# Designs tried in a protein design run: peptides against a protein of PDB entry 4XPM. Part 188

Target 1, 160 residues: chain A of PDB entry 4XPM
Amino acid sequence: VMLHSKNVKGFLENTLKPYDLHSVDFKTSSLQSSMIITATNGGILSYATSNNDVPKNSINEINSVNNLKMMSLLIKDKWSEDENDTEEQHSNSCYPVEIDSFKTKIYTYEMEDLHTCVAQIPNSDLLLLFIAEGSFPYGLLVIKIERAMRELTDLFGYKL
Target 2, 67 residues: chain B of PDB entry 4XPM
Amino acid sequence: DIKGTIAFDTHGNVIESTGVGSQRIEDIGDLSKVTLDAEGFAQVQGDSLLVHLYKRNDITLAVYTSA

## One batch from the design tools (peptide; made by RFdiffusion4, then SolubleMPNN)

Design b2_p28_1_s2 (from b2_p28_1, 12 letters changed)
Fold by OpenDDE base, seed 5:
Structure b2_p28_1_s2 (fold): chain B 160 residues (1-160), chain C 67 residues (1-67), chain A 28 residues (1-28)
Amino acid sequence: as target 1 above (160 residues)
Amino acid sequence: as target 2 above (67 residues)
Amino acid sequence: MMEELSEELDKFIQEMLDAIAKRAAEAA
């Protein structure tokens, strides 16, 4: 089964949902954004946002999309640098993980007051990127993106 | 009676926090250094609160109680 | 899909809470 654009969009929208733990009195906010971008140029292939209060085709929507483009490019650049830096790969902000015998890394990045997390989809030219509010714990964000990547096996090995 | 909780990973990053735990995130540094028993448990009495520690599958849960 | 993931973590945390409660009761 191949993932079509509509399927990917729907998947990303589902990732926006918050964690609500009933065992303890803990609930997160929704993710601000969830994106699949190219590792080469940081281009956005698909995205979802929780900011649904912006009218479509408005100037505000354009500005928000442009902001996402900027963030994706910045994060891609930082990711690229870290992938070529052994010290950064051993930092506290890097989580080496293995999914179905495929190795990848999860990076956490502070973007102003936002908490972000990015990971290369195994053996692909694609990155999965989560953007959350500062109140969203990094440890939970890492868990979230790891579990999300396990659902993207159709994109493993995807080359541009 | 639970006064709060903190769950954190092996990197010291928070997974969840509630109650007094939300105001004691800085405790993770010390809690991560506590020696756990063979079953993954420990107790730490630092102040007025007792901290119950339990680690399983690279997740540590700290539960704050009055006793 | 992602709701299921939240439930998995919640269940795991609950199990840890139960374990802590059990240990505390034994120590008291």
Scores: peptide ipSAE 0.722, ipTM 0.949, DockQ to the pose 0.867
Fold by OpenDDE base, seed 2:
Structure b2_p28_1_s2 (fold): chain B 160 residues (1-160), chain C 67 residues (1-67), chain A 28 residues (1-28)
Amino acid sequence: as target 1 above (160 residues)
Amino acid sequence: as target 2 above (67 residues)
Amino acid sequence: MMEELSEELDKFIQEMLDAIAKRAAEAA
């Protein structure tokens, strides 16, 4: 089964759903945004946002999309820098992980008041990016993106 | 009775926090250094609360209870 | 499935809670 654009969009929308841990009475907010972007240019290939109540072609929609574009570029740049920095790769903000024998890294970045995490889809030119509110714990965000990455095996090794 | 919880990973980042645990995130620094027994458990007396620690699969759960 | 992630972690946390409860009972 191959992931197509429509399937990817639906997948990203599903990642927006909050965690609800009723065992300890803990619940998060929904992710603000979930994106697949290019590792080379930070271009958005697919995205989902929890703020869908915006009229199409409105100034608010344009601003929202532009904001996502800016965020993706900024995070891609930071990711690129860290991937070329051994010290940053050993920081507390970097989680080396292995999925199905493929190695990748999860990075957490604070962007203004937001908590973000990004991970390269193994052996691919693609990054998965989650943007959440500041109340979303980083440890949980890392778990979320790792588990999400495990569902994107069709994109492993994807080259532009 | 549980007064709160904190779950955190090996990097000391929070996974979840509830109750008094939400107000004691700074405890993670010390809790992460506690020596666990062979089964992954420990108890730490902190101020008026007892902290029950358990680690499994790189996740540590701290449960705050009355002594 | 992403819908199962919350339940998966919740179940794991519950198991840890149960383990702690069991240990506490044994020590009491």
Scores: peptide ipSAE 0.721, ipTM 0.949, DockQ to the pose 0.822
Fold by OpenDDE base, seed 4:
Structure b2_p28_1_s2 (fold): chain B 160 residues (1-160), chain C 67 residues (1-67), chain A 28 residues (1-28)
Amino acid sequence: as target 1 above (160 residues)
Amino acid sequence: as target 2 above (67 residues)
Amino acid sequence: MMEELSEELDKFIQEMLDAIAKRAAEAA
């Protein structure tokens, strides 16, 4: 089964849902944004946001999209730098993981007051990017993005 | 009688926190250094709270109780 | 499937809580 653009969009929308733990009194906010971007240019291929109460083609919508473009570019640049820095790859902000025999890395980045997490989809030219509020703990964000990537096997090895 | 919890990963990053645990995130530094027994358990006596530790699959859960 | 992630982690945390409770009871 191949992932189509519509399916990818729906998948990203599902990733926005918060964690709600009943074993303990803990619940997160929804993710602010979830995106698939190119590792080369930071271009957004697909995205979902929790702020859908903005009229289409409005100035507010344009500003929101432009903000996502800016953040994606900044995070891509930081990711690219870290991928060429052995010291950064051994920091507590880098999680090496293996999914179905494919190796990749998960990075956490503070972006102003937001918590972000980015990971290269295994053996691909694509990055999965989560943007959350500062109250969303990094450890949980890492777990979330790892589990999400396990559902994107159709994109493994995807080259532009 | 649980007063709070902290769950954290091997990097010392928080997974979840509740109750008094939310106000004691700085404890992770010390808790991560505690030697666990063969089954992954330990207890650490703090100020007025007892911390129950358990680690499984690279996740450590700290449960704060009065005793 | 992403909808089940919260449940998955919640179950895991619950199992850990139960293990801690069991250990505490045995020590008492």
Scores: peptide ipSAE 0.721, ipTM 0.948, DockQ to the pose 0.858
Fold by OpenDDE base, seed 1:
Structure b2_p28_1_s2 (fold): chain B 160 residues (1-160), chain C 67 residues (1-67), chain A 28 residues (1-28)
Amino acid sequence: as target 1 above (160 residues)
Amino acid sequence: as target 2 above (67 residues)
Amino acid sequence: MMEELSEELDKFIQEMLDAIAKRAAEAA
């Protein structure tokens, strides 16, 4: 399925959905935000947030977007640093993964009281970024983003 | 008889936790060091709870029971 | 397809629970 801009937005919105495990009495909150950003500048190409109650073009929307921009830049910078740091790549915060023979890494980062997870879409200039509440466990967040990336094969190899 | 659960990955990060498991996240450090048998199972007697361990596909599930 | 992720993991955990239960029964 070809991912158009609208399709990407819809995809990201779908990633916001919580995990609800009935085998064990465990349910997460929705992701706070889900984004595709550039690995070069941390620019947001597409995003979704759980609080859709914000009126469009309102001051609240502006503040929300500005906050996302700030977080995306911070995470991109941290990711970039770690990609050039062998020790960080061998920490418990880094998960080397292989998707359809393409290698990438998943990083988990604590941002204040939020749990974040970021991964480079294989062979691309793009990063997938999840932002969740602190109650969202990192192990599950990693699983979620890995599975999400497997659905973004159309973006593999995307260069700016 | 299940009092709680913890599922965690090979990095020691939590996947899920329930019941008493939610209050025993610190157990992961010790549980991750437990030697599993050929089928991926082990049992560890804790303070007042028995912990049943099972690992499959890099996920370890700890089930806390009274016996 | 993302909506199925929760079910996928849930099924996997259930299988693990079942395996543990089975092992416990065999040991008893």
Scores: peptide ipSAE 0.722, ipTM 0.949, DockQ to the pose 0.843

Design b2_p28_1_s3 (from b2_p28_1, 14 letters changed)
Fold by OpenDDE base, seed 5:
Structure b2_p28_1_s3 (fold): chain B 160 residues (1-160), chain C 67 residues (1-67), chain A 28 residues (1-28)
Amino acid sequence: as target 1 above (160 residues)
Amino acid sequence: as target 2 above (67 residues)
Amino acid sequence: MMDKLSEELDKFIQEMLDAIAARAAAEA
């Protein structure tokens, strides 16, 4: 099945949903943002945000988008550096994973007070990026992004 | 009676925390070093709380109880 | 699938809780 732009956007919107556990009294906030960006330049191909209170076409909306662009670029740069650093790949901030026989890595990065998680979509030029509040546990964030990537098989091997 | 919980992964990162567990995230460092039995269980006596440990599929759950 | 993530993890945590409870009962 071909992944259309609308389908990708809808998928990212769904990833924003919080975890709500009933076995224990634990519930997270929604993700602040979910994005697919290019591994080459950090360009945003698609994104979703939980902050929809900003009026459309307002200066605040523009600033918000610009902030996302900045964060995506910074995270891409850090990711690129780590991909060329054996020591960083063996740190507690890196999770090597295998999805359907494809190998990739999940990285966690602190950005200001935000918790972020990024992973290369297997064998592709694309990165999946989650941005959450500092209260969102990293271990759970890693689980979330790993499960999300399993639903993006249509993008495996995608080259720009 | 459960007073709190901490679930964490093999990297020591939190998956969830509740109750007194939310105030004892620093315990993960020591809890991760505890030797579990063949079934994946252990108990650690704390200051005033007993910690029940169980690990399955690379996830460790710590349950804090009064006894 | 994303809609079921909480349920899946919650079920897993519950199973772990049950296992701990069972162990505690056996040791008592």
Scores: peptide ipSAE 0.718, ipTM 0.948, DockQ to the pose 0.857
Fold by OpenDDE base, seed 3:
Structure b2_p28_1_s3 (fold): chain B 160 residues (1-160), chain C 67 residues (1-67), chain A 28 residues (1-28)
Amino acid sequence: as target 1 above (160 residues)
Amino acid sequence: as target 2 above (67 residues)
Amino acid sequence: MMDKLSEELDKFIQEMLDAIAARAAAEA
């Protein structure tokens, strides 16, 4: 199954779904946003958001899009800094992982009152970015993004 | 008989929490230092609760019970 | 599929719960 642009959008929309555990009485909120951005300049290639209450072409919609652009740039910059910082790569905010023999790192970042998680799609110029409410635990967010990346094998090695 | 749970990873970050576990996230610091047996189990007696620990595949589950 | 992820983790946690219960019963 080949991932095309429309398929990627649908995939990101699907990642918004919350975790609902029945073994224990635990359920999360939906992700606020899910994005694929460029590692080079933080440009958004595709995104999904759970905030569907904003009318199209409204000032609020423009502001929300601008906010996503701002967050993507900030997180890209932080990610870039950490990729060049040995100490940050050994902090509790960095998770080295291996997917199908490809190595990558998952980073967690506090963004104001939001919990964010970002990871480079293996050997690619792309980053996968999850934005959640502060109530979404980081350990679960890491699991979620790792599992999501395992389904993006078509983007492994993607270069701009 | 379960009063609550905490699941956490090797970085000490929460995966899930329920019941009294949600009120004891600070316990992770101490629980992560507990020596587990060869099968990955341990028990820690707390104030009024017994904590059952089990680790598998880098996930530790703490179950709080009365006994 | 992403909609299966919650079920996978839930199953894993359930298995851990069962293991803890079994251990507690064996020690009693």
Scores: peptide ipSAE 0.718, ipTM 0.948, DockQ to the pose 0.883
Fold by OpenDDE base, seed 4:
Structure b2_p28_1_s3 (fold): chain B 160 residues (1-160), chain C 67 residues (1-67), chain A 28 residues (1-28)
Amino acid sequence: as target 1 above (160 residues)
Amino acid sequence: as target 2 above (67 residues)
Amino acid sequence: MMDKLSEELDKFIQEMLDAIAARAAAEA
């Protein structure tokens, strides 16, 4: 199966859906945003947001996109720093994982009042980035992005 | 009767919390240090609540009950 | 497939709850 741009967008939109557990009385909010960005410059290749009530080409939409660009750049910079810092890679904010024999890391970052996590798609120049409200617990966010990463095997090894 | 739950990972980060568990996130520090038996279970008596612990696949579930 | 994430984790949590319940019953 080949992932085209349209398919990637749809995939990211699906990742926005909240967790709703029936075994216990627990339900999260939807993710605020889900993005695939470049590991080099933090450029957004694809994204999805929960707030779609903003008219297209409006000033509010522009501001929203610009905010995503800023956050993606900041997170990419922090990720880059941590990838070059052995101590940070052994902190509680770093989860080394293996998917189908490919190794990668999941990082959690507090961005103002938002909870974020980012992971390099294995052997690629791409990062998957989730942005959630502060009520979304980090442990669950890590599980979510790890499971999502398993569905992006077509992007493994993707180089810019 | 279950009064609440906390599920947390090996880093001590919350996966889910409900009921009284949502107000006792700070318990994770101590709960993570509890020695589990060979089957992955333990019980911890604290104040008026009993905490049932079970760990499987790097996830620990704490269930708070009155007894 | 992302639609099944909640279901997957929910089933896992339920299994853990059941295990705890079974342990409690065995000790009673």
Scores: peptide ipSAE 0.718, ipTM 0.948, DockQ to the pose 0.837
Fold by OpenDDE base, seed 2:
Structure b2_p28_1_s3 (fold): chain B 160 residues (1-160), chain C 67 residues (1-67), chain A 28 residues (1-28)
Amino acid sequence: as target 1 above (160 residues)
Amino acid sequence: as target 2 above (67 residues)
Amino acid sequence: MMDKLSEELDKFIQEMLDAIAARAAAEA
């Protein structure tokens, strides 16, 4: 299925949904934010957030968007550094993965009290970024973003 | 008679935790070093709880029981 | 599509729980 801007937004909104494991009676919170950003400058191409109660064009909305921009830039910078650091790629915060014969890496980053993970969409100039509360386990966050990327095959190889 | 669970990956990061497992996340360090049998199972006796371990597809599940 | 993620992992965890239960029963 062809991914349009609207479809990407909807996809990201779906990624916000929590995990609910009935087998062990475990449930997470929703993701705070889910974004697709450029690997080059950290620009946000699309995003979704669980906080939709902020009036549009309000100061609070502007602050929230600016916060997302700030976080995306910081994470992009950290990601860029790690991609050029062999030791960081072998750290406990890096998960090499292969999706449909494409290799990529999932990184986990702690941002203040938030748990984040980021991954380059295979062979593309795009990063998928999840931001969650500190209660969201990193191991599960990694699983979540890996499975999400498997649904973004239309973006594989996307170049700016 | 499950008192809690911890699931964790090969990096030692938590996937899920419930019950007493949520209070014993620090056990992952030791549990990850336990030698599993050929079928991927092990048992570890703790202070007051028995831990049942099973690993499959790079995920380890620890189940805490009273016996 | 994303709605199935929880189910996928939940099913996997359940299978592991069942395996542990079966092992415990066999050793008893």
Scores: peptide ipSAE 0.718, ipTM 0.948, DockQ to the pose 0.835

Design b2_p28_1_s4 (from b2_p28_1, 12 letters changed)
Fold by OpenDDE base, seed 3:
Structure b2_p28_1_s4 (fold): chain B 160 residues (1-160), chain C 67 residues (1-67), chain A 28 residues (1-28)
Amino acid sequence: as target 1 above (160 residues)
Amino acid sequence: as target 2 above (67 residues)
Amino acid sequence: MAEELSEELDKFIKEGLEAIKKRLEKEK
């Protein structure tokens, strides 16, 4: 089955949803943004944002999109650097994982006051990127992105 | 009586925190070094509170109590 | 997605809380 662009958008929108535990009094905010970007250029292929208060085609929307483009490029650059740095791959900010026999890595990055998490979709030229508020725990963010990647099997092996 | 909780992964990153646990994230550094028994349990006196640890599947749960 | 993960985490936390309670009862 092929995952089409509109289906990807809907998937990313679903990843924005917060976590609400019942065993303890713990609830997160929604993710600020969820994106699939290219590992080569940091270009955004698809994205979703929880900021729905911005009118379409407004100056604020343009600014928000530009901000996402900037963040995606910055994170892609840092990811690329870390993929070529063995020391960074052994830090607490890097999680080696295996999904369906494919090896990949999850990285956490602090971007200003935001908590971000990025991972290469297995054997692909694509990165999955989550952006959350600073109150969103990194450990939970990592688990979230891992689970999300497991549902993106249609994109495994995708090459540009 | 539970005063708070912290759940964290093997990298020392928080998964969840509640109550006094939210104010004691810095404890993870020391808690991560605690040797657990065969059942994945430990008890540590930390500051004025008692910390109970449970670990399974690479996740550690810390529960803070007064006694 | 979020609901399923929440359930998994809740299951873990509940298990942990029960284990801790049992240990406390054992030691007393």
Scores: peptide ipSAE 0.631, ipTM 0.936, DockQ to the pose 0.813
Fold by OpenDDE base, seed 2:
Structure b2_p28_1_s4 (fold): chain B 160 residues (1-160), chain C 67 residues (1-67), chain A 28 residues (1-28)
Amino acid sequence: as target 1 above (160 residues)
Amino acid sequence: as target 2 above (67 residues)
Amino acid sequence: MAEELSEELDKFIKEGLEAIKKRLEKEK
């Protein structure tokens, strides 16, 4: 099944869902945002947000989108910098992973009070980006984004 | 008699935390250095709590108990 | 996806708790 724009949107919306364990009393908040952005310019190709309390076509909605654009650009820039920095790639904030014989990296970045993680979709010009509250643990966030990438095989090798 | 838990990865990042574990995230630094036995277990005496460690598949589970 | 991961984590935690419990019982 081919991924269409609406399918990607729906997929990202599903990634927003919190984790609720039963073995122990542990539950996370929903992700604040989930995005697919370009690795080249940091442009948002698709996004989902849990902040749905903003009226459509309102100034607040525009501001919200603009904020996401800024966040995506900042994270893309840092990602690009780290991809060209051997030391940063060996830092504790970098998780080398392999998915279906494709190598990629997951980076964790703290943006103000938010916890974020970003990863290049294997062999593509696209980045998957999760933004969560500071209470969302990084270890779980990393696992979450890895699992998400494994479901985006249709985007592997996607070039702009 | 479990007072809390912490699960963390090989990078020392939290996967989950509950109870007193949520208030002792800073313990991960020391817990990650503990040598486990051949079965992946260890016990560490904390300030007032006993910490039981179990590691499998690069994930460490720490369980806090009173004894 | 989220549910699958939750299940995996629950399974791990449950196994760990039981393993620790068994170890404690064995030490007694």
Scores: peptide ipSAE 0.631, ipTM 0.935, DockQ to the pose 0.837
Fold by OpenDDE base, seed 4:
Structure b2_p28_1_s4 (fold): chain B 160 residues (1-160), chain C 67 residues (1-67), chain A 28 residues (1-28)
Amino acid sequence: as target 1 above (160 residues)
Amino acid sequence: as target 2 above (67 residues)
Amino acid sequence: MAEELSEELDKFIKEGLEAIKKRLEKEK
């Protein structure tokens, strides 16, 4: 699949979908947000949000976007710190993974009452970021973002 | 008679939880230390419930039953 | 993606439940 800007947006929108199991009575909420941000400055390149009930150009929409920008910056900063901290890389909040011979790390971060997960797209200047409600299990969130990254091979090696 | 379940990864983080399992997330610490047999099974008596463990591909499923 | 992962997890849980059930039956 060739990824263009519009395709990336659609991809991120698809990542918002919840998980619903039928073997047991378990169902998650949708992700609040899914984003691709720069690892350098935390700038948002593309994003999707489940809260689409807000009218365009409304104050509420602006506030929502601003909140995403703030969270992106905070998470990027924490990620940058952890990438230079051996102890943090060996905590239960860090998952070393290998995708098609590329190595990367998945980090889980609690932001207020939200559960977040971030990972560097292999060999790139980009981060994939999921934001979910506090009820969304971290283990499942990690699996979700790992699977998502496997479908973003077109972005592997992307440099700004 | 299943009372609940917990599935968790090697980091002790929850993948799914149902029933009484949702109220016993703190059990993961102890359950993760249980020695499994060659087939990936174990049983642990805890509280008034019996916990059945099944592990495959780095995911552990804990099933809570009575007796 | 979500559908595929859900199916995989369902498969795992189903297999685990059945495996546990069979083990209990064998122990009787």
Scores: peptide ipSAE 0.629, ipTM 0.935, DockQ to the pose 0.852
Fold by OpenDDE base, seed 5:
Structure b2_p28_1_s4 (fold): chain B 160 residues (1-160), chain C 67 residues (1-67), chain A 28 residues (1-28)
Amino acid sequence: as target 1 above (160 residues)
Amino acid sequence: as target 2 above (67 residues)
Amino acid sequence: MAEELSEELDKFIKEGLEAIKKRLEKEK
């Protein structure tokens, strides 16, 4: 299946959905944002946000997008630093994973009051980035992003 | 009578928490050090509550009970 | 995807709860 830009956005929108367990009384909020960004510049290739109440072409919409751009750049910078730091790669904030024989790493970052998680799409120049509220558990966030990456096989090996 | 639960990964990060477990996240540090038996079980006394541990596939479930 | 993970976690928790229950019964 070919992943077109519209299909990618739809995929990211689906990742925003919360988890609601029935075995125990536990449910999460929706993700604040879900993005695919470049590992080189932190540029946003595609994004989805749960804040859909902002009118189109409004100043609030522009500010929201600009905020996402800033967050993406900051997280990309932190990710780049960690990828060049062996000590950080062995910290509890780094999860080495293997997907279809491809190795990658999942990082968790506290950004102000938000819980974020980022991972390089295997063998690509792309990063998958989840931004959630502080109430969203990191362990669950890591599992979520791992499962999401497994659905992005069309982007494996993507080079800019 | 279950008073709460905590599920956590091998890094000590929470996957889910309910009931009294939500107020006992700090217990993960000690619970992660507990040696489980061959079937993946353990019991630990935590204050007035008994904690039952079950681990499978790198996920640990802690169940808090009164006894 | 969210539904699949929810089902997976529910299955694990249910399994754990039942396993713990059975262990308690054996100890009696």
Scores: peptide ipSAE 0.630, ipTM 0.935, DockQ to the pose 0.833

